# Designs tried in a protein design run: peptides against a protein of PDB entry 7UQJ. Part 195

Target 1, 160 residues: chain A of PDB entry 7UQJ
Amino acid sequence: PELYQNFNITPPRGVLFHGPPGTGKTLMARALAASCSSDERKITFFMRKGADILSKWVGEAERQLRLLFEEAKKHQPSIIFFDEIDGLAPVRSSKQEQIHASIVSTLLALMDGMDNRGQVIVIGATNRPDAVDPALRRPGRFDREFYFPLPDVKARFKIL

## One batch from the design tools (peptide; made by RFdiffusion4, then SolubleMPNN)

Design b2_p20_6_s3 (from b2_p20_6, 10 letters changed)
Fold by OpenDDE base, seed 4:
Structure b2_p20_6_s3 (fold): chain B 160 residues (1-160), chain C 160 residues (1-160), chain D 160 residues (1-160), chain A 20 residues (1-20)
Amino acid sequence: as target 1 above (160 residues)
Amino acid sequence: as target 1 above (160 residues)
Amino acid sequence: as target 1 above (160 residues)
Amino acid sequence: SEVEKMSEEAAALRGRQAAE
């Protein structure tokens, strides 16, 4: 107990949840939002899917990201959860990503622009952490990562 | 600050440090051991390299792992640091890993056998988190992962 | 600049970082590259792992070394960082090193062939400086060595 | 913490490598 309290761990602005499909990443993000909410202090939970930001808001994705971060700041304490974040911010070396370069740059700038005093946490979830732009995995961004292993059948029974 | 205190995150028994070579994983593990040590409460730091356990103790690696965990428990509060843990517990699906299957199974059992009340933290470091057996990345084992990005040129200036 | 002109110390072409695993050698090399880079004068940082040069380019390792030094010269000012340089240039007296003798000879020739006017620095990192060929540790090659001690528990607290 | 500072430093490096 006490040993972990002595880890002066600066709260990450971003946490990356990664692991195989169905390992409970999205469920955990929701559960964290719930566990941090009290009757006195509700956490606002914003959820977006990476592919939805690109597909539904072609040409406006940058504006929608800015609006999301502004809304999260207005409703702090808040969690912004990006499900399938690899769909939003793929690795810049891929040909597909020239289309996303501006969106990735906007997300980077938004994460960098979060004040450390802000009560806004960003959680990204992916099945492919190596498909996420390494720039997002930087300190002050998604600087913590949690692996969600496939729960062994026994661990699935413990989650049940 | 408070938002993270409300994450009722069970302290991981194991933390996986991953990132490109020379991102400071081992230095950080050492620094954590130091920061948690006081004049009143010294943390014992045990360091092993994954490849060294396999190469130096062929046929006795399981015994050496058991002895390491027993020694860490005797000298609690303690940190067990595995440098290049992918060299000790590679992904079980590879043909090379039949040689290591018993060692991986022993490490899994040792991590599962750590009491939640024990003041023993296990830190694994790797340049290739995907080369680490997914079974090690489960809750109660290495259930937290920290990505160590390459420090950018500006961050390199901050380290200097 | 000027202080080194008054000491007739041929500017070292190479710097050897040595010390126990995880003492921050690679991080420091990266940090040096950053600290020497300004907005006006970017330093190009080339990183190679000694064992990777041998394993990935069996039979072409010499050519790859030549190409690396040529590329570094083209992009000067530059740093060539060899991580685990003992894997590239082990001590010539070992039986394993007959396989590497030509590669070591090529590296020696490349370091000797660097013009003193070249803005190319070579940094080697090793956990075992005594496993590095002594010929590499001579003037005009890796003629400066920096020991990275295990930060004592107190020094670990100072890095924290 | 040093870990976070080193993590911050390590991550700032990845940002520039991804910007090049």
Scores: peptide ipSAE 0.000, ipTM 0.210, DockQ to the pose 0.044; fails the geometry check
Fold by OpenDDE base, seed 3:
Structure b2_p20_6_s3 (fold): chain B 160 residues (1-160), chain C 160 residues (1-160), chain D 160 residues (1-160), chain A 20 residues (1-20)
Amino acid sequence: as target 1 above (160 residues)
Amino acid sequence: as target 1 above (160 residues)
Amino acid sequence: as target 1 above (160 residues)
Amino acid sequence: SEVEKMSEEAAALRGRQAAE
């Protein structure tokens, strides 16, 4: 937030890194965390996987998100990186809809509750931006989107 | 400076990116330049290598540094990125001490002469922060240090 | 090599990362090294700068390159990353031509001598692919080129 | 740093995918 007030941009409460798997979304988030950390001002980097939040924290996912945001706020400036955020906040499909709805709602509320002065940046990474709930992609949430293209298959094949 | 006034942090005139080689310090500096640019407010990114300033500008290094800072000030908001700043301003070892001393002194004076209102950020990257003259690491100079760790193998696997 | 045999692509003995400085060429090479390293199969990452090889190893640069490739082969799977390879193997300008010619010739021979079964990948990074000796860009050498564009200003603005 | 390389690799890769 303060990080973004300087940019005269609505401090994105979140940044969505999207693009094919292994396009460096997670790396970008880590380097941003590192690059924003000084010896005097270390950015605390919190990393969570969307699927891990759902699978490991069944029934406590909301509480764990709250605790994560509280811990990030306590250790600000901080970056919360959600890898595979499409696993955390999939576009509502009917049957699993309620549990996902509450987790998404909690994440939305936590992002919405971040004071624009809070030095907490949320980065979501997904391979499927269209699988992320559109509510998360609204202004004041993951309102900034970075496409991480596939390295051209020729390019990846040249790397790999 | 304006960029940092919004952070309620003493606007570091300089930021030291340190960490193992190819931990992406140069890339982070460029991302910072790009991310601080808007369509309306483009940040001009100046990049110089420490060793190149010494080798290419022997006897003119001070003048070239002055010109660089003047150009950066003329094109503000700007980022001056010194890659391998340990090559530009090594900790004074006795024998090459005088030429390095004048370059370091000039860089110190240029950093000290940056008006806190100036939209010029200096980023130094080094693999060896302990090889950077401690005078450059003082408040009002490279007073912010970012450690770029080797991404843990696990972290790099999450990146690719 | 095994990594590439699965892709039915001529395993590039070398990959040229090219693009503006700080477009993340060195980081990509490291990220690739890390991503190809499992807990069971760590890739050894060797990093050298072209200019450092010329300046530090004057008269022994050929031997040092041989030792580097032998060490990489001994510690395979390995990545040899040459940062600023245009500094190691500049396009032959007349006056420094002989010393550069032998270093280039040695690097060519080492790349050509890599068995396609060897788990050694060579990555060269340059800001100036046209300043790299065309002989290094031929099939079986740095026959794969990755352009690292400046991240669009808009893309980085979304990060910061 | 690794992040920008990956972003730039990603951008390079988009540029090539857009050129194909």
Scores: peptide ipSAE 0.000, ipTM 0.280, DockQ to the pose 0.090; fails the geometry check
Fold by OpenDDE base, seed 1:
Structure b2_p20_6_s3 (fold): chain B 160 residues (1-160), chain C 160 residues (1-160), chain D 160 residues (1-160), chain A 20 residues (1-20)
Amino acid sequence: as target 1 above (160 residues)
Amino acid sequence: as target 1 above (160 residues)
Amino acid sequence: as target 1 above (160 residues)
Amino acid sequence: SEVEKMSEEAAALRGRQAAE
């Protein structure tokens, strides 16, 4: 509640940061975690990379996601940031599709199971919002999307 | 043509972003991709890390590079960003040197094979331009180099 | 001396950048390295990731740390930036704890052995200062801590 | 504010950096 009250926003279960890579989505998500941290109220920031969910958590990704959400809930107020969430997208192999389906299904269930009364924000960052499973982009999940346009590269294209 | 016309620059086949790490080379390359994206003309941004080319693409790195350039060509206008391109540099083992030589040779051939009439920009980012194979820095490849100096930390050294 | 004189600070042996991930700690540490670089006085910036110390330097991490500090001393004025220094923290296995203890012990000894007359700044960046070994946070080591708050997301929460 | 200023200064610097 209070984290969302401080944001004057209806509590999204998740926020999708999309836009070209290094538009500062990671920088912003991280930059959300510490601005909301007062001296009194430290926000715990959890970061995972989408590709790491598939590669580092082989065979336990679903469990690690559950543990992540439990830990985030335990350390409220908290932000769960999934960097490169499109990295959950299967590399074009049938075996990765099944693993992806299970992991994404778990993430869906975890986001659906988030009590909106909690002070947990989920931020997904992607360069490819269209590569994010549409099920993650539904209301009550990543239902808010923020486009990270490039900094006005007109000013920087004077340099290129 | 048009992407390069918008930049008022002779079309480099590649641009080397060099400078200290986290000078925002990644952020800039990415910040180039979306500033050049108008609502009408979305630039497709492809990102690969140099170390990932060696580590994730074991035995298929050359094929994955070819596919990347084909996909970038298919999705013109596009940017291929190689982050940490110096990460192609062999870790000091003879076996990695051979793998590096093949991968870099493939990248050279792909950059040489880029029809300058295409709307594909290749950006390589490195902290160590001297660790980038000189063959990649030749005319018609990464022939433009942009130094990323540090932020004026004079303003931030008031905090240090 | 001069690097620290330019900062108007008592020479810390190390500075801990802490704060939520992508608050730009990496960007700042890197942004410190090049702002202190005049055309006349290039600061050499060394970057290592905490996780890479454990993973890439298997069996030679202590030697690589020694070489890093020697190289930084040779190329004064210099910055050694340890990104994700909390990535030295063991993944919950007894074998990683022993490796961590040795590597951290080596880093402690290297920081203690830094002649305060040198123009070497060590910057450690972490998202989890509490996951950094308290021994690293003692006076004469990472004895200065800079919190990287989030950008005032109030301005960006108008977008959220 | 300070990290926004840091992000803006980092962005502005990345702008200046590309200008050199």
Scores: peptide ipSAE 0.000, ipTM 0.202, DockQ to the pose 0.024; fails the geometry check

Design b2_p20_6_s3 (from b2_p20_6, 10 letters changed)
Fold by OpenDDE base, seed 5:
Structure b2_p20_6_s3 (fold): chain B 160 residues (1-160), chain C 160 residues (1-160), chain D 160 residues (1-160), chain A 20 residues (1-20)
Amino acid sequence: as target 1 above (160 residues)
Amino acid sequence: as target 1 above (160 residues)
Amino acid sequence: as target 1 above (160 residues)
Amino acid sequence: SEVEKMSEEAAALRGRQAAE
């Protein structure tokens, strides 16, 4: 709520931070969490890498996603940040393992269930928004996208 | 020289940005590159992921590192940013693949050869500084370390 | 515009970055400027320290502020970043020199005139938001505030 | 140092990017 009021925007259920590598997506998510925290209102920041969920939790990735969303709900207001979310939820291809399809389906269901989660924001970061399953980019999921452009190396930082 | 003068610091040969995931190491490196760039002095920013050098350049990683350092020298003033450098140069263990040892040895030699490279800065970013080969963290290599602390989540962002 | 579109927020006229010393206010301003610049759209970044405007431009600070805002308008889209803005615009006290009151009044007028300035964003950074003149923190001026929390202070700044 | 200031500025860049 206040996070979105602070942005003068209708509350998205999920926010996709996308842009070239090293454009500060992960830093932005952390700085958002920190900025929205006060002594009275601590925002709990949960961070996971998409590839880490797949590689560390082989066969338990769906369970770990569910636990993450429950923990975020328990510690609300909270932010769940998925770094490299394209590693977690790659575009569904006929060549992808059934495991990836199940993980994507679990994440979709968890995003759809967010209305009842209270003050939980989900931020996904990717360098490849087109590699994220389009189902995650629909309204009620990662329905807002923030492009993190490359710092123009030619930008006149006229630090006068 | 001026890059280091702009930082009011003695020129490091390499800078290690370390800290928890999403503490903006990559953004900082890009913002540094952009802030030091002017219309008169464009700093060329080279970015590689440590894991990408290993995975994309199987059997040619040493060659690609040499090419990267030569290209950076050719386009000086320049910054070489290694994101996830712990993926490129893991701590030397007796159980490490000879491939990793060769890549680390190449990077060590390239860092040692930087005195003759002119205005080239190397920035390594990691979430795990203790997973980086200690030889890379010696004087004349990544001899300066910047810790990127978690934003303290207690802070009142009164976004009015 | 895009800065604000990227944040899905109504464009503030000014943004106040506040937080303890060394919480990265200046870096964020630079990274924002850099991130919003592209090859097609170079954002011009102007940086001034509040204390520098007072100390370097004794008797001409108002003129330098006017020139800065005109230059920013001429080079739009642009960001004007005031580091240590509390040094420029201290809280109005009966004990403040008339010079400070004039500079503050000039900055107020320049902020109020921003509707006609196009794509110019003003960012002020301070460690002491309560030391900034409250008139600058009103709607149409620095009407958005971003608090920069202390990083968890275990920062081994091993600046070797 | 400006680098301490920049690393502190990085910490706050983390704090602002979390605010935005």
Scores: peptide ipSAE 0.000, ipTM 0.329, DockQ to the pose 0.058; fails the geometry check

Design b2_p20_6_s4 (from b2_p20_6, 11 letters changed)
Fold by OpenDDE base, seed 5:
Structure b2_p20_6_s4 (fold): chain B 160 residues (1-160), chain C 160 residues (1-160), chain D 160 residues (1-160), chain A 20 residues (1-20)
Amino acid sequence: as target 1 above (160 residues)
Amino acid sequence: as target 1 above (160 residues)
Amino acid sequence: as target 1 above (160 residues)
Amino acid sequence: SEAEKASEEAAELLSKQAAE
């Protein structure tokens, strides 16, 4: 309940933060995790990078995603943050495309399998929402989107 | 001596910082470099990314690692920080596995070849210590590990 | 005019920020965008990563670069910031080398095609200027270079 | 140098971001 009030959204399974790099998507995801966390009710924040899922979890990305969702469920309330989620995009090889397809398929299944009553929110961040697999942007997955524009002059003066 | 006192560790050849992304591993490595540095005794901080070693130093990664360690030795006291060191992990191709094996073999040899009396510390940062080549985690290499947990509620309120 | 005065440079088509990771290259690029932006004359800041161009814009990197430059031109005055521009470097496969060659060729053509009177500045950031394609470092492209040294002791104490 | 000034400005910006 309170987590979703602080998100200003009806309980989505997934939220997509999109906008140019360094607009504070990752910072906002952490800020949300902090603001929704109290001394009495700590939110567990899990973070992964899309490129890291492909390049670093070589051979076990699907298993590591399953473990991540299981751990997030165990530590409810939880946020799973995927930074650079468009880094799951297939690279120009049939083998990498197959790896991408398997990882994305696993992520889809994990998001679909989440109990809507569970206090696990998935946040994806990208600089390129159009490079995110369209299947991830369907209802019950990353079905809410927040645009992070470049800060205006005043907001830029506050980042300085 | 003083560098190792500020690390709160016996002089390791290598220190592994591990924990979720954005827990401040890179920030802490820089903070340690700053705190151990005085006007009288400047620490030289060298930084590389594991993924950059594989993808950017294409064909010369081993040579660039040797040059990095030579430069660090020349500018003692020094910190060599490898961000995302698990980005050295082999990706799903025999050619990338061979490149990984050669780069990791070179890094192992460089760490083994460091004089323990030398004022060169190697810090590796990863989100996934289990994805770091086990050979790098052996005594005389990255043999000290520091876990960076997700900031608690209070620490999260200070990052906002 | 004013944008270039704030850069302390004659109007380059491209500026290369180089130096060790976390010396503030990306931060400086944002700071420059903020300082050159007024309530009356907002600078539009576009950011891409070199590695993202290769890995995320799979199959369409050349088209996305064209669109980026068109959008930057449309929103003049603009900064296009390429973080980790050496991430465009070819990786150890003929297919990746071909992709790199095509992307770099497109970027060269886009930089060459910029009207020097246009208020579009391109900033490239790298930890390794020698890993940047030499063709990008020629006059009329990234022909101005700024070195970001490791902060000295005093500057490090200010980062803590 | 312009590079030193840029580094000082970057350090000041980093310090402001760390202080906020």
Scores: peptide ipSAE 0.000, ipTM 0.222, DockQ to the pose 0.032
Fold by OpenDDE base, seed 2:
Structure b2_p20_6_s4 (fold): chain B 160 residues (1-160), chain C 160 residues (1-160), chain D 160 residues (1-160), chain A 20 residues (1-20)
Amino acid sequence: as target 1 above (160 residues)
Amino acid sequence: as target 1 above (160 residues)
Amino acid sequence: as target 1 above (160 residues)
Amino acid sequence: SEAEKASEEAAELLSKQAAE
């Protein structure tokens, strides 16, 4: 409850940060962690890259996800940030279905197993929200989506 | 054409973002992607780290680069962002010549093979533009260079 | 001396950037590198991730750290940036004591071996300063700490 | 601390430079 109030968001189990890469999704996710962190209430931040979970933990990815969520729950208030979550949980109908299906199912179960009253926020960052499995974007999972636009036209013109 | 108009830049095949690391090159590259992305015209953004291509895809780096450019071409309009491109394509005369020579040659060929009328922009980010192979900095490749200065003197004095 | 004057900081051997992940620690460390870089005086920037040193260089991490510091010393003025330094040098009393103890001891020795008059600055970035071994936070090591807060409330409200 | 405020304003400036 309180962590979500500090976010001033309806308590999502998950927030999807989407937008072009480097619009500051990682920066903002990480920023949101500090905003909700006070001297009295330190937020524990867990960062994982989706593709790194798949590549580093082949066959153990489910266990590592469970451990991550358990650790986040133990260290409440906490944020779990998945960078490149489209690499972790691609759309099921993509050619990599079988290897990711179990990981996606595990992530779904972990997000479903979180109480909305918990002090764990999950942030997924992607450049391709449409590449994230629609099951993850359902209510009670990544049910809030924030688009990270470019820095405004002026920064474009300074670069252009 | 239209993607380049949205950039308000002469249609480079490649843009080199250089400047101190974390002056927002990645952030800006990623930002530029969203600025050019409208509700009607989603830009697909591909991010790769130069050093990760070399380390994760030893002997397959050329194939992975080809696949990346093909995928970017299929998902037009698209941006390919190479973070730490000096790690991917160091100056040929550096002690790592042989291993990188084939990767550099492949990247050159891929950039040369892009039509300037295509809807694929390549952004390379580096902290050391002088460490990027001069062949990549020629017209029709990374032929635009943008320096990312520090946040202004005031931000320095605030950190200092 | 001169590099530290360009930083307008008392010459720390190490600066700890802490704050929520993505508050721009990496961005700032990298920015500081360019601020101190002039056309006449290019700063060499070395970036490493703590967890990547541990995972990629199992048993060789000490040697890789030594090589990194030697290379930084050869390329003065230089900055060594450790991203996720809590992954490299966790608190000794944490369950991963034995594997990291040697790496921590090596990093301590390398930082202690730097002359404060050298043109090598070490920046460590962490989301958890309390997870960094207190020995690294002593005078003559990471003896300056900079907190990276969230971007202010306005950026929150745009996301909220 | 002044360093925290400094880092705040720098992070704001970086965020503005990333938002501008």
Scores: peptide ipSAE 0.000, ipTM 0.187, DockQ to the pose 0.024
Fold by OpenDDE base, seed 3:
Structure b2_p20_6_s4 (fold): chain B 160 residues (1-160), chain C 160 residues (1-160), chain D 160 residues (1-160), chain A 20 residues (1-20)
Amino acid sequence: as target 1 above (160 residues)
Amino acid sequence: as target 1 above (160 residues)
Amino acid sequence: as target 1 above (160 residues)
Amino acid sequence: SEAEKASEEAAELLSKQAAE
């Protein structure tokens, strides 16, 4: 939270971290959670994988998403980090497309329903930003996108 | 690369990065590859996911591992990074246990067969070190283990 | 760690992490310390801020630097991380310039005096690489420099 | 270890940039 205040930029309801695997998306999300956490104000960090939302919560994914958002709200200030959020995308089946549409619709509604006064930040991470549902990338949702470049091979060479 | 030389300690053939998800394991492996690379000496970085080894290379995983190690040797100095290496662990099925045993046995043989003069480092990353086959954690394999703590809440506070 | 030895690259005595604030320099330093630490071989991580060296150790900064390097040597393998190393640079006063020159001269001597067989890595982090004394950036000192780019300015603006 | 560090520092810097 202090991150957004100090940059004087309107905090997004959702942030998309995108870039090649191992560019630090998940670490960034954790570091944000850590950095916004003080001794007086601990940020609660919730993490879910997109593939787990689809596979582990079969038939209950929408309910589990609602519970996650309620838990995040209860433990505010909070960060909800969806790792591999492109894993919400269906495998090529019409039935999985319907399941996907329902899960995504629920996530959209939960993100749209976040009170701007709520201290809940949603971060999605993906290696495939084009595989993230465009509806999630609209204003009031993941309306901010962070490209995690491959640390420039030169920048990497300069770290070693 | 230069980090190990300065520490005058026998370089591991393999390094296990373990710690909670989003503690920077994959980014660390990439930054190592990059930091060991100079304009004169580019380190070739190979990355594979443990789940991809098990799922994408069904029936050819052993051959693909051999090809990966040969390619790494051909393009030495090299880093082979196995992300989610615990994803080589079978789902609880006897058939997957056999496939796992064959893949792990191949990886063991490839790691044991690395010439100590070879400029190939193998890095495994996992969130579940106890789910990594103990045989991979023996001397001459992933004989060094790096704990990526949750950035200490104090470290997080100091990071911010 | 052993990474440098295996790649047969001359290990730097010092590495400069540079880039805008919030690009991951301090987190990188901590993660290196963690990643070089095994159950058998714990890397001791020492952290000092450049501003603390100048302000907290007034009149004793040189002695405290010597003690830090001796402690790092005693607890080798070690990483000494100087966060905000540009904070060793004086504020615009002739008296602070003299203090700076003495502190920097001591740091130069300590880095030059590191036995290449010593298992002590020095990492400096700065947001202002041009404010780092050029003498510290010479071969045998901070002779490797890692640029931490702003995660795509659009990306950062979108997290923030 | 440099890559853990870079990853943590990237997160730290992002955290500092978020705290700034």
Scores: peptide ipSAE 0.007, ipTM 0.333, DockQ to the pose 0.050; fails the geometry check

Design b2_p20_6_s4 (from b2_p20_6, 11 letters changed)
Fold by OpenDDE base, seed 1:
Structure b2_p20_6_s4 (fold): chain B 160 residues (1-160), chain C 160 residues (1-160), chain D 160 residues (1-160), chain A 20 residues (1-20)
Amino acid sequence: as target 1 above (160 residues)
Amino acid sequence: as target 1 above (160 residues)
Amino acid sequence: as target 1 above (160 residues)
Amino acid sequence: SEAEKASEEAAELLSKQAAE
């Protein structure tokens, strides 16, 4: 937050952490939450799995997303972390289930409705950025994409 | 700290996390800081960027480094994380600016001056370990080097 | 491997990475895989999700686990990473499905059958170590438990 | 060797925190 304020940089409303499974997307999101938390300014970290939103909140997913964003706004500064966001917001296809389309539409609206001054950072994590609806990757949504690459198995961790 | 004591292992005064940009060096340093913090024993995490020390602390960099190490010692157990340490401590060359040479010399002295019993871990992160002054990579300084590779997208994580 | 050999330390047959979701368990496992990979000695990284083993390999899960361990042994040095291992190996209960009990029993046998000289590291990741069958947490199995804490939002990451 | 130690130390630091 303060970094963005100090540099007159509009904080990304959303940050897409993408990269293969186990590249630390979720860890980074949490580490960012912890690192931005001072004793004086605790960041509230909200985590949801994309698949869990679909499976556990069938028919209520849109409402639960709204409640999540309201709760995040109420407890700002906050981070909303969507783990496996490709499970929540798959690429729009002619065969996209109406349920997915409605959830994606709700998430789009919630991200668009975030005040640029709100201390709510949304982090989406995916193993497949190309499986995320391109509408979520537009400016004012997940407009920053951070690749969490697979540690190259060739890479010499000379941890000597 | 206690692990090193229990095994009679001299704790590395410094750990060099090296590897390409975006390999999670900063994340790992933070994860380590968080992972060493119990409810009872909180680790204080200090982060500095090498380039920021040079740019923001021109003429005061040595003093700021001393103050950082004093503060880290005062708030032990602590981690000092130097992000982009190759920016702070480039390889000594005949053309190395006197400013860089003096900062490196100060960092060397501070690392040498750490009591082996001090609960201060220094983590340097670099994208270029070969661009770090070899004097910093000697025993009793950054004597452990941890590569953080570019996760080669070709790395066969056979997620079979 | 070599470190454990050099110190005459029996390498843990299994390492339990536990901690809240998004504490970097999978990242760390991959970072460890990459870190142990030299140019000469590439570590093969095998990843399985516990729930995926149950859902995708119903009735074949035990066989697939055996094949996984054989493949890991064939491609040693290797890491087997079980993500969400609490999904694969939930605590034994009177209501535990026979399928879960058999999978856990197979995993126990596979971990017990690992030669202490084998260059196969097994990493289980869980958000709930208490939800993992205690039999897996015994010596010679996941006998090292590594907490990946939430970067406690209370952890003073004084990023000063 | 030091890599695996620091992985081990990172891991063991992680383990101690899990045990407390």
Scores: peptide ipSAE 0.000, ipTM 0.229, DockQ to the pose 0.159; fails the geometry check

